# Peptides against a protein of PDB entry 4BOS, part 25

Target 1, 163 residues: chain A of PDB entry 4BOS
Amino acid sequence: PVLTRTVVPADNSCLFTSVYYVVEGGVLNPACAPEMRRLIAQIVASDPDFYSEAILGKTNQEYCDWIKRDDTWGGAIEISILSKFYQCEICVVDTQTVRIDRFGEDAGYTKRVLLIYDGIHYDPLQRNFPDPDTPPLTIFSSNDDIVLVQALELADEARRRRQ
Target 2, 163 residues: chain A of PDB entry 4BOS as posed
Amino acid sequence: PVLTRTVVPADNSALFTSVYYVVEGGVLNPACAPEMRRLIAQIVASDPDFYSEAILGKTNQEYCDWIKRDDTWGGAIEISILSKFYQCEICVVDTQTVRIDRFGEDAGYTKRVLLIYDGIHYDPLQRNFPDPDTPPLTIFSSNDDIVLVQALELADEARRRRQ

## One batch from the design tools (peptide; aimed at target 1 N12 W73 I120)

Design b1_p19_1_s4 (made by RFdiffusion4, then SolubleMPNN; its pose is not in this set)
Fold by OpenDDE base, seed 5:
Structure b1_p19_1_s4 (fold): chain B 163 residues (1-163), chain A 19 residues (1-19)
Amino acid sequence: as target 1 above (163 residues)
Amino acid sequence: AAAEEAALREKRAAQLASL
């Protein structure tokens, strides 16, 4: 079994495309972003006390309007929201630092998905199997520490290739 | 500009990641 990266378009919506890919079991849909952006805006708007200006960097309403634009970037705020929405841990391996940031790690989720991040772009990760008849896996057990090791190895290799 | 804003939001989201 090998952990591999699927390159998605660098169209400012790579985070949404990547999350959709992994939570849907490997479905690439670059057109998913508008609805996901609206979903996030809806969740943020529903709790203006928690999603405050201090967190958002702008008013709740301004953020909601902003995130629904096609050219704005998702990040940790959006990942945290999507983790809660999909009830899974989202693990992001950073190729610049070779570390994993885990979102939802304390929520007790039984599932985890993995993304790879280089500072300006997100891609989804999947596990490929030697048997060609076995489809790639994108949803892992939250107890699967091997996949985290493999993600770190993948990130380290990516970093080395750029050196 | 978009990248800078995203980075800033990610720093602020540290509280969210810990929840």
Scores: peptide ipSAE 0.060, ipTM 0.710, DockQ to the pose 0.074
OpenDDE base, seeds 1, 2, 3, 4: peptide ipSAE 0.025, 0.025, 0.032, 0.057; ipTM 0.631, 0.630, 0.691, 0.710; seed 2 fails the geometry check

Design b1_p19_2 (made by RFdiffusion4)
Pose (drawn by RFdiffusion4):
Structure b1_p19_2 (pose): chain A 163 residues (1-163), chain P 19 residues (1-19)
Amino acid sequence: as target 2 above (163 residues)
Amino acid sequence: AALAEAQREREARQAAVQA
C-alpha cells in the first residue's frame, strides 16, 4: 500500500477541508469549512484565559470573527482544537524542512490522521490499496508508527519534486 | 510562546501571499 496525497481546493479553507476529509474517513466536502470555523470560534470564545491576547495577537472576539471568515487560514490553534474535538491525533507532515508535528501527541487517542503541509497548502493523506475492492484508509491506529515513517519519506519526495 | 509565534508567522505569511 502506498501513502497518497489527494489535492483539495486551495480556496483558503484547505486546512478545514483536509482535516474533515481524513477524520470522516475520506469524504471531500468543501462546504464543511464555514461550520468548522464556527466550531473553532465557539471553542476559542469559551476559554479566554487560555486563548489570550498574547496567544492570538488580538482580542478573543477579534480572533473569533477573523477565523469565521472564508479567507483566513487555519493553523496550529485550529489544529489543536480539532484534534480534541475529533479525539484523534492529527499529524501534520511539514514538507518545508521534512518533519512531523503531532497534535494530540500526549492525549492517548487511539486514532491518528495525516495532513501534508508545504507552508502554504494543506492536503489530506490516505493509504491506497492495490486491491480493487479495498477503499483508501484515512484513519490509522496510534500504534501504527510505520505510517509516520512512510509520511516522512513522502515528505522527502514531495520536497524534491516541488523544487 | 511558541503558539503565539506560530500565529504571528501564519498571519505574516498569509498577508504576503494574498498581497

Design b1_p19_2_s1 (made by RFdiffusion4, then SolubleMPNN; from b1_p19_2, 13 letters changed)
Fold by OpenDDE base, seed 3:
Structure b1_p19_2_s1 (fold): chain B 163 residues (1-163), chain A 19 residues (1-19)
Amino acid sequence: as target 1 above (163 residues)
Amino acid sequence: SKLAEEVKKLEELQKKLKA
């Protein structure tokens, strides 16, 4: 089995498209962003005590309006929220640093998904199998450390190629 | 990287809130 990258559209919603892809088992839907943005806004609005200005960098209402715009980029806050919502660890391998940031690692989730990040763009990762009739896997066990090693190797290769 | 800095900031803030 080999870990591979699926390139999603390079728009300001690549994070949402990538997360949707992996949590839905490999479904590419570039039109999923508006709904996911609204979902995040709803979650943030529902708990203003937790999602404080200190966490958001802006007021709760300002954040909700901001994230629902079609031209704003998601980041660590959004990944944390999506990890909690989908009840899975979201592992982001960064090609600039060749490191993995694990979101939700202390939550006790049994599942993990993987994204690759180059500093401005997110793409989903999947495991391909030698048998062409076996579909790619996007949801892994949270105990699968092999996939993390493979993700680091993929990121290192991308860094060397300026990919 | 940008993400690394965001992660660091978020973790520090969350630890402070839980303490």
Scores: peptide ipSAE 0.254, ipTM 0.776, DockQ to the pose 0.050
OpenDDE base, seeds 1, 2, 4, 5: peptide ipSAE 0.238, 0.246, 0.233, 0.250; ipTM 0.768, 0.773, 0.766, 0.773

Design b1_p19_2_s2 (made by RFdiffusion4, then SolubleMPNN; from b1_p19_2, 10 letters changed)
Fold by OpenDDE base, seed 5:
Structure b1_p19_2_s2 (fold): chain B 163 residues (1-163), chain A 19 residues (1-19)
Amino acid sequence: as target 1 above (163 residues)
Amino acid sequence: SELARRVEELRARQAALNA
């Protein structure tokens, strides 16, 4: 088994497309972003005490309007929200630093998904199996640290190709 | 999709809270 990346469109919604891909078991749907943006906005709006201005950097309402735009980029806040919504750890391996940022690591989730980030673009990661009839795996056990090592190796290889 | 289902569930919960 080998960990590989699936390149998603380099648009303003690559984070959402990538998250959707991994949490849905490998379904590529570039049109998922509007619904995911609305989902995030609804979650934020539903709990203004938790999603405060201090966390959002803007008022609750301003954030909701902002994230629903088709040209705004998702980041750590959105990943954290999606982690909570999907009840899984979202691990992002950075090709610039060859480090993994874990979102939801202290929530006790039993599942984890992986993204690869190059500083401006997110792609989903999947495990391919030797048997061509076995579909790729995108949802891993939160105890599977081997997949994290594989992600680091993938990121290191990507870094070496660019440096 | 699972996303669509979960979104609908969330909307239903919010509607109930607003009632």
Scores: peptide ipSAE 0.048, ipTM 0.642, DockQ to the pose 0.023
OpenDDE base, seeds 1, 2, 3, 4: peptide ipSAE 0.038, 0.025, 0.025, 0.031; ipTM 0.637, 0.600, 0.586, 0.625

Design b1_p19_2_s3 (made by RFdiffusion4, then SolubleMPNN; from b1_p19_2, 10 letters changed)
Fold by OpenDDE base, seed 4:
Order: C-alpha cells, then sequence, then structure tokens
Structure b1_p19_2_s3 (fold): chain B 163 residues (1-163), chain A 19 residues (1-19)
C-alpha cells in the first residue's frame, strides 16, 4: 500500500475541495466549495459565544460574510470547524517543514483523514493498493499511525523535489 | 482559550510559510 497525492485545482477553495475529497471517500468535486463555505458560516453563526472574535480574528458576523466569499482561502480555523463537524481528525502534513498538524487529536475520534499542504495549496491524500480492484482509501483509523509516517515520507520526498 | 491559542499559533506559521 502506498500513500499518494491527488492534485486538486489551485483555486481559492483547494482546502474545501481537499476536505470534501477525503471525507467523501475519494470524490473529486471542485464545485463543493460554496456549500462547504455555507456550512462553516452556519456553524459559526449558531454559537456566537463559542466562536468569538478571539477565536475567529473577526466578529462572528464579519467572519461569516468573509468565509462565504469565493476568493477567500481556508485555514486552521476552518479545518478545526470541519474536524468537529465531520467528527474526525484532520491531519495536515506540511511539505516545507515535514511536520504534521493534527486537528481534533484530543477529541477521541475513531477516524482520521489526511491533507498535504505546501504553504499556499492543499491537496488530499489517499492510500492505493496493489490490487487494482481495491479502491483507494481516504478515511483511516485514528489508531493507524503508519499512515502518518507515510505522509511524512511523502512530504519529505516532495520537499526534496523542490530543492 | 486553548483553541484560540492553537488557532493563532497555526495561523502565524501558515502566514510565515506563505511569505
Amino acid sequence: as target 1 above (163 residues)
Amino acid sequence: SELAKRVAELRARQAALKA
């Protein structure tokens, strides 16, 4: 089994496309972003006390308006929200630092998904199998630490290619 | 909050990587 990267379009919504891909089991849908943005805005708006300006960096209303724009990029706060929504760990491996940021790691989720990030772009990761009849896997057990090692190896290889 | 601190930390790193 090999962990591989699926390159999604380099638009302002690559994070949402990537998350959608992994949580839906490998479905590439670049048109999913408006729905994902609306989902996040709805969650944030539903709890202004929790999603405060201290967390958002904006007022609750300002953030909701901002995230629904088609030209704003997603980041850590959006990943955190999506982790809670989908009830899974979202692990982001960084190709520049060769480190993994884990979102939802202390929530006790039984599932994890993986993204790869290069500082400006997100892509989803999947596990391919030698048997061509076995479809790729995008949702892993939270006990599967081997996939994290494989993600680090993939990121390190990507880093070397840029040097 | 711990969440706010974590988000701020990750935002700072992300911004640095984009620069």
Scores: peptide ipSAE 0.027, ipTM 0.574, DockQ to the pose 0.315
OpenDDE base, seeds 1, 2, 3, 5: peptide ipSAE 0.026, 0.025, 0.026, 0.022; ipTM 0.587, 0.604, 0.590, 0.606

Design b1_p19_2_s4 (made by RFdiffusion4, then SolubleMPNN; from b1_p19_2, 10 letters changed)
Fold by OpenDDE base, seed 5:
Structure b1_p19_2_s4 (fold): chain B 163 residues (1-163), chain A 19 residues (1-19)
Amino acid sequence: as target 1 above (163 residues)
Amino acid sequence: KELAERVRELRERQEALNA
């Protein structure tokens, strides 16, 4: 089995598209962002004590208005929220540093999904199998550390190609 | 399922988990 990258559109919503892809088992839907943005805003608004200005860098209300815009980019805050929402670990491999940031690692989730990040763009990762009749896998066991190694290798290769 | 419907279902599940 080989870990591969699915290139999603390079728009302002690549994070949402990528997350949706992996958590839904490989469904590419570039139009998913508006509802996901609203979902995040709703979650943030529901807990102003936790999602404080200290965490958000802006007031709770300002963040909610900001994230619902169609031209704002998601990041660590949104990934953390989506990890909790989908009840899975979200692992982001960075091609610039060849490091993996794990979101939700302390939550005890049994499943993990993987994204690849180049500093401005997110793409989803999937495992392809030798048997062409076996569909690609996007949801892995949280105990599958081999997939993390494969992600690092993929990121290293991507970095090599970029430089 | 339509995306909006799927999101609503998942949102309801999350709300139940947070209760």
Scores: peptide ipSAE 0.035, ipTM 0.619, DockQ to the pose 0.023
OpenDDE base, seeds 1, 2, 3, 4: peptide ipSAE 0.023, 0.035, 0.024, 0.023; ipTM 0.613, 0.635, 0.579, 0.549; seed 2 fails the geometry check

Design b1_p19_3 (made by RFdiffusion4)
Pose (drawn by RFdiffusion4):
Structure b1_p19_3 (pose): chain A 163 residues (1-163), chain P 19 residues (1-19)
Amino acid sequence: as target 2 above (163 residues)
Amino acid sequence: TAEVLAKAAERKARDDRFF
C-alpha cells in the first residue's frame, strides 16, 4: 500500500477541508468549512483565559470573527482544537523542512490522521490499496508508527518534486 | 503572490505564539 495525497481546493479553507476529509474516512466536502470555523470560534470564545490576547495577537472576539471568515487560514490553534473535538491525533507532515508535528501527542487517542503541509497548502493523506475492492483508509491506529515513517519519506519526495 | 506570502507569514507568527 502507498501513502497518497489527494488535492483539495486551495480556496483558503484547505486546512478545514483536509481535516474533515481524513476524520470522516475520506469524504471531500468543501462546504464543511464555514461550520468548522464556527466550531473553532465557539471553542476559542469559551476559554479566554487560555486563548489570551498574547496567544491570538488580538482580542478573543476579534480572533473569533477573523477565523469565521471564508478567507482566513487555519493553523496550529485550529488544529489543536480539532484534534480534541474529533478525539484523534492529527499529524501534520511539514514538507518545508521535512518534519511531523503531532497534535494530540499526549492525549492517548486511539486514532491518528495525516495532513501534508508545504507552508501554504494543506492536503489530506490516505493509504491506497492495490486491491480493487479495498477503499483508501484515512484513519490509522495510534500504534501504527510505520505510517508516520512513510509520511516522512513522502515529505522528502514531495520536497524534491516541488523544487 | 505577495498576498499569499503575507498570509503564510502571519500564520507562522500566530503558530509560534500558540506554541

Design b1_p19_3_s1 (made by RFdiffusion4, then SolubleMPNN; from b1_p19_3, 11 letters changed)
Fold by OpenDDE base, seed 1:
Structure b1_p19_3_s1 (fold): chain B 163 residues (1-163), chain A 19 residues (1-19)
Amino acid sequence: as target 1 above (163 residues)
Amino acid sequence: SAELERKAREREELNERFL
């Protein structure tokens, strides 16, 4: 078994598409972005005390309107929210630094999913199996540290390709 | 989103049974 990336469209919603892909077991659906943006806005709006201006960098209402635009980029705030919503750890492997940023690592989730990030674009990661009839795996045990090592190796290789 | 929430719950149930 080997860890690979599935390249999703390089639109402004690649984060949402990538998250949807991994949490739904490998379903590519770029049309999911508008609804996921609305979900983020609803969650942000529901707790203005937690999602304060200090966290958002703008007023709660302004952020909600902003994230619902089709040309704005999701980031750490969205990943954190989606981790909580889907009740899984989201691990983001950065090809620029060859590091893994883990979201939801302290929440006690039993499952983890992985994304790869190059500073601009997000893609989902999956484990391919030798048996061609066995579909790729996108949801891993939170105890599976081998997949994290494989993700780092994949990121390092990606970085070297750009050098 | 009600639909996304339903899918999330269904996914969780499947994960518990098969993953």
Scores: peptide ipSAE 0.052, ipTM 0.686, DockQ to the pose 0.023
OpenDDE base, seeds 2, 3, 4, 5: peptide ipSAE 0.027, 0.021, 0.023, 0.021; ipTM 0.648, 0.559, 0.594, 0.554

Design b1_p19_3_s2 (made by RFdiffusion4, then SolubleMPNN; from b1_p19_3, 10 letters changed)
Fold by OpenDDE base, seed 5:
Structure b1_p19_3_s2 (fold): chain B 163 residues (1-163), chain A 19 residues (1-19)
Amino acid sequence: as target 1 above (163 residues)
Amino acid sequence: MEKLLKKAKERKELDARFL
């Protein structure tokens, strides 16, 4: 089995596209972003005590208006929200630092998905199997630490190619 | 949002049945 990267469009919504890809088992749908943005805004608006200005860097309402724009980027806040929504751990491997940030790791989820991040762009990761008739896997066991090692290897290789 | 919610629910139900 080999962990590989699927390059999604380098637009403002690459995070949403990437998350959708992995949680839906490998479905590429760049048009998913508007609805996902609205979902995040609704969740944030529903809990202004938790999603405070201190966390958001702006008022709750300002954030909701901001995230619903088609030209704003998602990040850690959005990943955390989507982890909770999809009830899975979202692991992001960073090609600049060769580190993995795990979102939802303490929630007790049985599933994990993986993204690769280069500082501005997100792409989804998938496991390909030697048997060409076996479809790629995007949803892993939260106990599968081998996939994390493979993600680090992939990020390290990406870093070497960039240098 | 309804479409995403439906997909998420479908996935959770699928996991419950087979995993």
Scores: peptide ipSAE 0.197, ipTM 0.795, DockQ to the pose 0.023
OpenDDE base, seeds 1, 2, 3, 4: peptide ipSAE 0.138, 0.155, 0.156, 0.181; ipTM 0.757, 0.773, 0.771, 0.788

Design b1_p19_3_s3 (made by RFdiffusion4, then SolubleMPNN; from b1_p19_3, 11 letters changed)
Fold by OpenDDE base, seed 5:
Structure b1_p19_3_s3 (fold): chain B 163 residues (1-163), chain A 19 residues (1-19)
Amino acid sequence: as target 1 above (163 residues)
Amino acid sequence: MEELERKAKEREELDKRFL
């Protein structure tokens, strides 16, 4: 078994495409972004006490309008929200720092998914198996530490290649 | 959003059945 990267389009919605890919078991859907953006905006709007200006960096309403634009890119706030929505830990391995940021790690989720991030672009990660009849795995046990090690190795390799 | 929510709910139900 080897952890591999699936390259998604380098558009402003790569985070959403990547998340959709891993949580749906490996379905590439570049058209998922508008709906996912609306979902995030809805969740943010529903809890202005938590999603305050201090958290968002802008007013709740301004953020909602901003995230629904097709040319704005998501980050930690969006990942956190999606982690809660999909009830899974989202682990992002950063190729610039070769570290993993975990979102939802304290929520007690039994599952985790992995993304790789280069400071601008997100891609999904999957585990491929030697058996060609076994489909790739995108959803892992939250206790699977091997996949985290593999993700770090993948990120380190990417950093070395400046990719 | 309804489609995303439907799929998410479906996954949740599946998870419950296999826990």
Scores: peptide ipSAE 0.342, ipTM 0.847, DockQ to the pose 0.023
OpenDDE base, seeds 1, 2, 3, 4: peptide ipSAE 0.319, 0.326, 0.306, 0.332; ipTM 0.836, 0.840, 0.829, 0.841

Design b1_p19_3_s4 (made by RFdiffusion4, then SolubleMPNN; from b1_p19_3, 11 letters changed)
Fold by OpenDDE base, seed 4:
Structure b1_p19_3_s4 (fold): chain B 163 residues (1-163), chain A 19 residues (1-19)
Amino acid sequence: as target 1 above (163 residues)
Amino acid sequence: SRELEEKAREREELDRRFL
């Protein structure tokens, strides 16, 4: 088995497209972003005490309006929210640092998904199998640390190509 | 959440650099 990335469009919604891809088992849908943005806004609006200005960098209402725009980028706060929503650990491997940032690691989720990030773009990761009839895997056990090693290897290779 | 606030600040910094 080999871990590979699927390149999604380099638009302002690459994070949402990437998350949707992995949590839906490998479904590429670049049109998913508006719905996911609304989902995040709904979650944020539902708990203004938790999603405070200190966390959001703006008022709760301002954030909700902002994240629903088609030209604003998702990041760490959105990943955290999506991790909680989908009840899975979201692991982001950074090609610039070759490090993994784990979201939801302390929540006790049994599932994990992986993204690769280069500082400006997110892509989803999947495990491909030698058997051509076996579909790629995007949802892993939270105990599968081998996939994290493979993600680091993939990121390291990407970094070397840019050196 | 201290950790969440920190992650949010990091995101904001990246947004300022690349948006």
Scores: peptide ipSAE 0.027, ipTM 0.624, DockQ to the pose 0.070
OpenDDE base, seeds 1, 2, 3, 5: peptide ipSAE 0.027, 0.026, 0.024, 0.026; ipTM 0.593, 0.657, 0.559, 0.580; seeds 1, 5 fail the geometry check

Design b1_p19_4 (made by RFdiffusion4)
Pose (drawn by RFdiffusion4):
Structure b1_p19_4 (pose): chain A 163 residues (1-163), chain P 19 residues (1-19)
Amino acid sequence: as target 2 above (163 residues)
Amino acid sequence: SAELAALKARKAAQNAELS
């Protein structure tokens, strides 16, 4: 089986669309983004002690309004939040310098999902099978460390191809 | 490309805003 990127629209919401794709087992639905952003705002507004002005670079309310727009880009805050909401590890494979940032690293989730990130775009990763009957898999066991190795290599290859 | 350059500029501006 081969680790594969599926290209989602680069409409400013790719982070949410990519997370949704992998946590739902391979469903591409761009319309999920407004609701996922509202979910983020709900959680950010619920903990102003943690989501402080220092962390957000603006007021809690300003951040909530900002993230609810259809043109702002999700990042680490959003990913940390979505990892807990979905109760899975979200592994972002960064093809800029070829590393993996593992959200939910120490929460003991049983599940793991992967996104590939080039500094500008987010796309979901999945495992494809050469058997006609076996659909791609987007959710992996937390014990499954080999998929992380394959993702690191895909990151190397993706970096070479992009250059 | 011009499109990539515009996106990089937007990303830099957004990072600055969130700092």

Design b1_p19_4_s1 (made by RFdiffusion4, then SolubleMPNN; from b1_p19_4, 13 letters changed)
Fold by OpenDDE base, seed 1:
Structure b1_p19_4_s1 (fold): chain B 163 residues (1-163), chain A 19 residues (1-19)
Amino acid sequence: as target 1 above (163 residues)
Amino acid sequence: SAEEEELRRRREEELKWRS
């Protein structure tokens, strides 16, 4: 079994598309972003004490309006929220630093999903199996540390190709 | 909280793509 990336469209909604892909077991849905943006805005609006201006960089209402735009990019705030919503750990391997940032790592989730990030674009990761009839795996055990090692190797190779 | 501090830090690092 090998860990590979599925390249999603390089648009401003790549994070949402990538998250949806992995949490739904490998489903590419180009139309998922608008609803996910509304979900983020709803959750942000529901807890102005936690999602304060210090966290958001703007007022709660301004952020809600901003994230619902078609041309704004999701980031760590969205990943954190989606981790809680889908009740899974979201691991992001960064090709610029060759590090894995784990969201929801202390929540006790039994499942983890993986994204690869280059500072601009997000793509989903999946495990491919030798048997072509076995579909790729996108949802891993939170105890599967081998997949994290494989993700780091993948990120390191990606970085070397760009240098 | 630790979570708030981490989110704030990451938010600051991502501002170049959000502004």
Scores: peptide ipSAE 0.146, ipTM 0.769, DockQ to the pose 0.053
OpenDDE base, seeds 2, 3, 4, 5: peptide ipSAE 0.082, 0.085, 0.138, 0.100; ipTM 0.726, 0.721, 0.762, 0.729

Design b1_p19_4_s2 (made by RFdiffusion4, then SolubleMPNN; from b1_p19_4, 9 letters changed)
Fold by OpenDDE base, seed 1:
Structure b1_p19_4_s2 (fold): chain B 163 residues (1-163), chain A 19 residues (1-19)
Amino acid sequence: as target 1 above (163 residues)
Amino acid sequence: SAEEEALRAKRAEQLALRS
């Protein structure tokens, strides 16, 4: 099996589209962002003690309004929240550093999903199989270390192509 | 908490991207 990326639109909502793709088993829905942004805002607003200004970099209310804009980019905070919401580890491989940032790694989730990040854009990763009748896999075992190695290799190759 | 500290550390990258 081969790990590959699916290029999603660069429309400021690539993180949301990418997360939706992998957690839903490979469903590409570029229109998912507005609802996911509202979900983030709802969760942030629900726990102002945890999602404080110290965490958010702005007031809780300001952040909620900000993340609901269609031109603001999601990041680590959103990934962390979505990891908790979908009850899965979200692994982000960075093509610039060739490192993997793991979200939800200590939560005891049995499943993990993977994204690839190039510094300005997120794309989802999936495992393709030789059998054309077997659909790509986007949800992996949290014990599957091979997929992490493959993600690093994919990121390294991507880095070389851009250098 | 450890989670808060980790999130604060990772937030730096998020802020850099959004800036």
Scores: peptide ipSAE 0.051, ipTM 0.706, DockQ to the pose 0.048
OpenDDE base, seeds 2, 3, 4, 5: peptide ipSAE 0.026, 0.027, 0.032, 0.025; ipTM 0.656, 0.660, 0.681, 0.649

Design b1_p19_4_s3 (made by RFdiffusion4, then SolubleMPNN; from b1_p19_4, 9 letters changed)
Fold by OpenDDE base, seed 4:
Structure b1_p19_4_s3 (fold): chain B 163 residues (1-163), chain A 19 residues (1-19)
Amino acid sequence: as target 1 above (163 residues)
Amino acid sequence: SAAEAALRAKRAAEEALRS
């Protein structure tokens, strides 16, 4: 089994497309972003005490309006929220540093999904199997640390290709 | 980029969400 990258469109919603891909078992749906943005806004709006201006960098309502725009970029806040919503660890391997940022790592989730990030663009990661009739795996056990090593190797290769 | 800046705030966000 080998970990591979699926390139999603380089639009402003690549994070949402990538997360949707991995949590839905490998479904590429570039049209998923509007609903996911609305989901983020709904969750942010539901807890103004936690999602304060100090955390958001803007008022709760301003952030909700901002994230629902089709040209704004999701980041750590969105990943954290989506991790909690989908009840899985979201691991982001960075090709610039060859490091993994783990979201939801202390929540006790049994599942993890993986994204690859180059400082601008997000793509989903999947495990492909030798049998072509076996569909790729996008949801891993949180105890599967081998996939994290494979993600680092993939990021290192991506970095070398960019050099 | 906005995405990069947001990702750099990961530690602060994670600590807040854990509490």
Scores: peptide ipSAE 0.028, ipTM 0.671, DockQ to the pose 0.070
OpenDDE base, seeds 1, 2, 3, 5: peptide ipSAE 0.024, 0.031, 0.024, 0.024; ipTM 0.634, 0.668, 0.621, 0.628; seed 2 fails the geometry check

Design b1_p19_4_s4 (made by RFdiffusion4, then SolubleMPNN; from b1_p19_4, 13 letters changed)
Fold by OpenDDE base, seed 1:
Structure b1_p19_4_s4 (fold): chain B 163 residues (1-163), chain A 19 residues (1-19)
Amino acid sequence: as target 1 above (163 residues)
Amino acid sequence: SEEEERLRAEREEQKKRES
């Protein structure tokens, strides 16, 4: 088995597309962003004490309006929220640092999904199997450390290609 | 919390990219 990257459109919604891809088992749906943005806004609005201006960099209401725009980019806040919503650990391997940032790691989730991030763009990761009839796996056990090693290898290779 | 700090820090980096 090999971990591979599925390149999603390099648009302002790549994070949402990537998350949707992995949590839905490998479904590429670039049109998923609007509803996911609304979901984020709803969750942010529901807890103004936690999602304060200090966290958001703007007022709660302003952030909700901002994230619902079709040209704004999601980040760690969105990943954190989506991790909680989908009840899975979201692991982001950064190709610039060759480091994995884990969201939801202390929540006790039994499942994890992986994204690859280059500082701007997010793509989903999947495990391909030798049997061509076996579909790629996007949802891994939170005990599967091999996939994290493979993600780091993938990120390291990506970094080397750019240098 | 550590999560809050991480989110805040990452948000700041994101704002830089948005500029």
Scores: peptide ipSAE 0.159, ipTM 0.781, DockQ to the pose 0.057
OpenDDE base, seeds 2, 3, 4, 5: peptide ipSAE 0.133, 0.124, 0.149, 0.133; ipTM 0.757, 0.749, 0.780, 0.760

Design b1_p19_5 (made by RFdiffusion4)
Pose (drawn by RFdiffusion4):
Order: sequence, then structure tokens, then C-alpha cells
Structure b1_p19_5 (pose): chain A 163 residues (1-163), chain P 19 residues (1-19)
Amino acid sequence: as target 2 above (163 residues)
Amino acid sequence: SAAEIRAKAAERAARDARF
């Protein structure tokens, strides 16, 4: 089986669309983005002690309004929040310098999902099977460390191809 | 535009670093 990127629209919401795709087992639905952003705002507004002005670069309310827009990009804050909400590890494979940032690293989730990130775009990763009957898989066991190795290699290859 | 993309990418990197 081969680790594969599926290209989602680069409409400013790719982070949410990619996370949704992998946590729902391979469903592409761009319309999920406004609701996922509202979910983020709900969680950010619920903990102003943690989501402080220093962390957000603006007021809690300003951040909530900002993230609810259809043109702002999700990032680490959003990913940490979505990892907990969905109760899975979200592994972002950064093809800029070829590394993996593992959200939910120490929460003991049983599940793991992968996104590939080039500094501008987010796309989901999935495992494809050469068997006509076996659909792609987007949710992996937390014990499954080999998929992380395959993703690092895909990151190397993706970096080479992009250059 | 390319400039707008670079500005957004810088903004996201700065926010992620603070978090």
C-alpha cells in the first residue's frame, strides 16, 4: 500500500477541509469549513485564561471573529483544538524542512490521522490499496509508527518534486 | 495575489510560534 495525497481546494479553508476528510474516514466536503470554524470560536471563547492576548496576538473576541471568516487560515491553535475534539492524534507532515508535528502527542489517543503541509497548503493523506475492493484508509492506529515513516519519505519526495 | 499569500503565511507562522 502507498501513502497518497488527495488535493483539496485551496480556498483558504484547506486545513479544516483536510482535517474533516481524514477524521471522517475519507469524505471531501468543503462546506464543513464554516461549521468547523464556529466550533473553534466556541472553544477559544470558552478558555480566555489559556487563549490569552499573548497567545492569539489580539483579544479573545477578535480571534473568534477572525477565525470565523471564510478567508483566514487555520494553524496550530486550530489543529490542537480539533485533535482534542475528535480525540485523535493529528500529524502534520511539514514538507518545508521535512518533519512531523504530532498534535495529541501525549493524550494517549488510539487513533492517528495525517495531513501534508507545504507552508501554504494543507491536503489530507491516506493509505491506498492495490486491491479493487479495499477503499483508502485515513485513520491509523497510534501503534502504527510505520505510517509515520512512510509520511516522512513522502515529505522528502514531495519536497524534491516541488523544487 | 502572491503578496497576499506571503502575508497570510507569515501571519500564520507568527501565530503558531506564539501558541

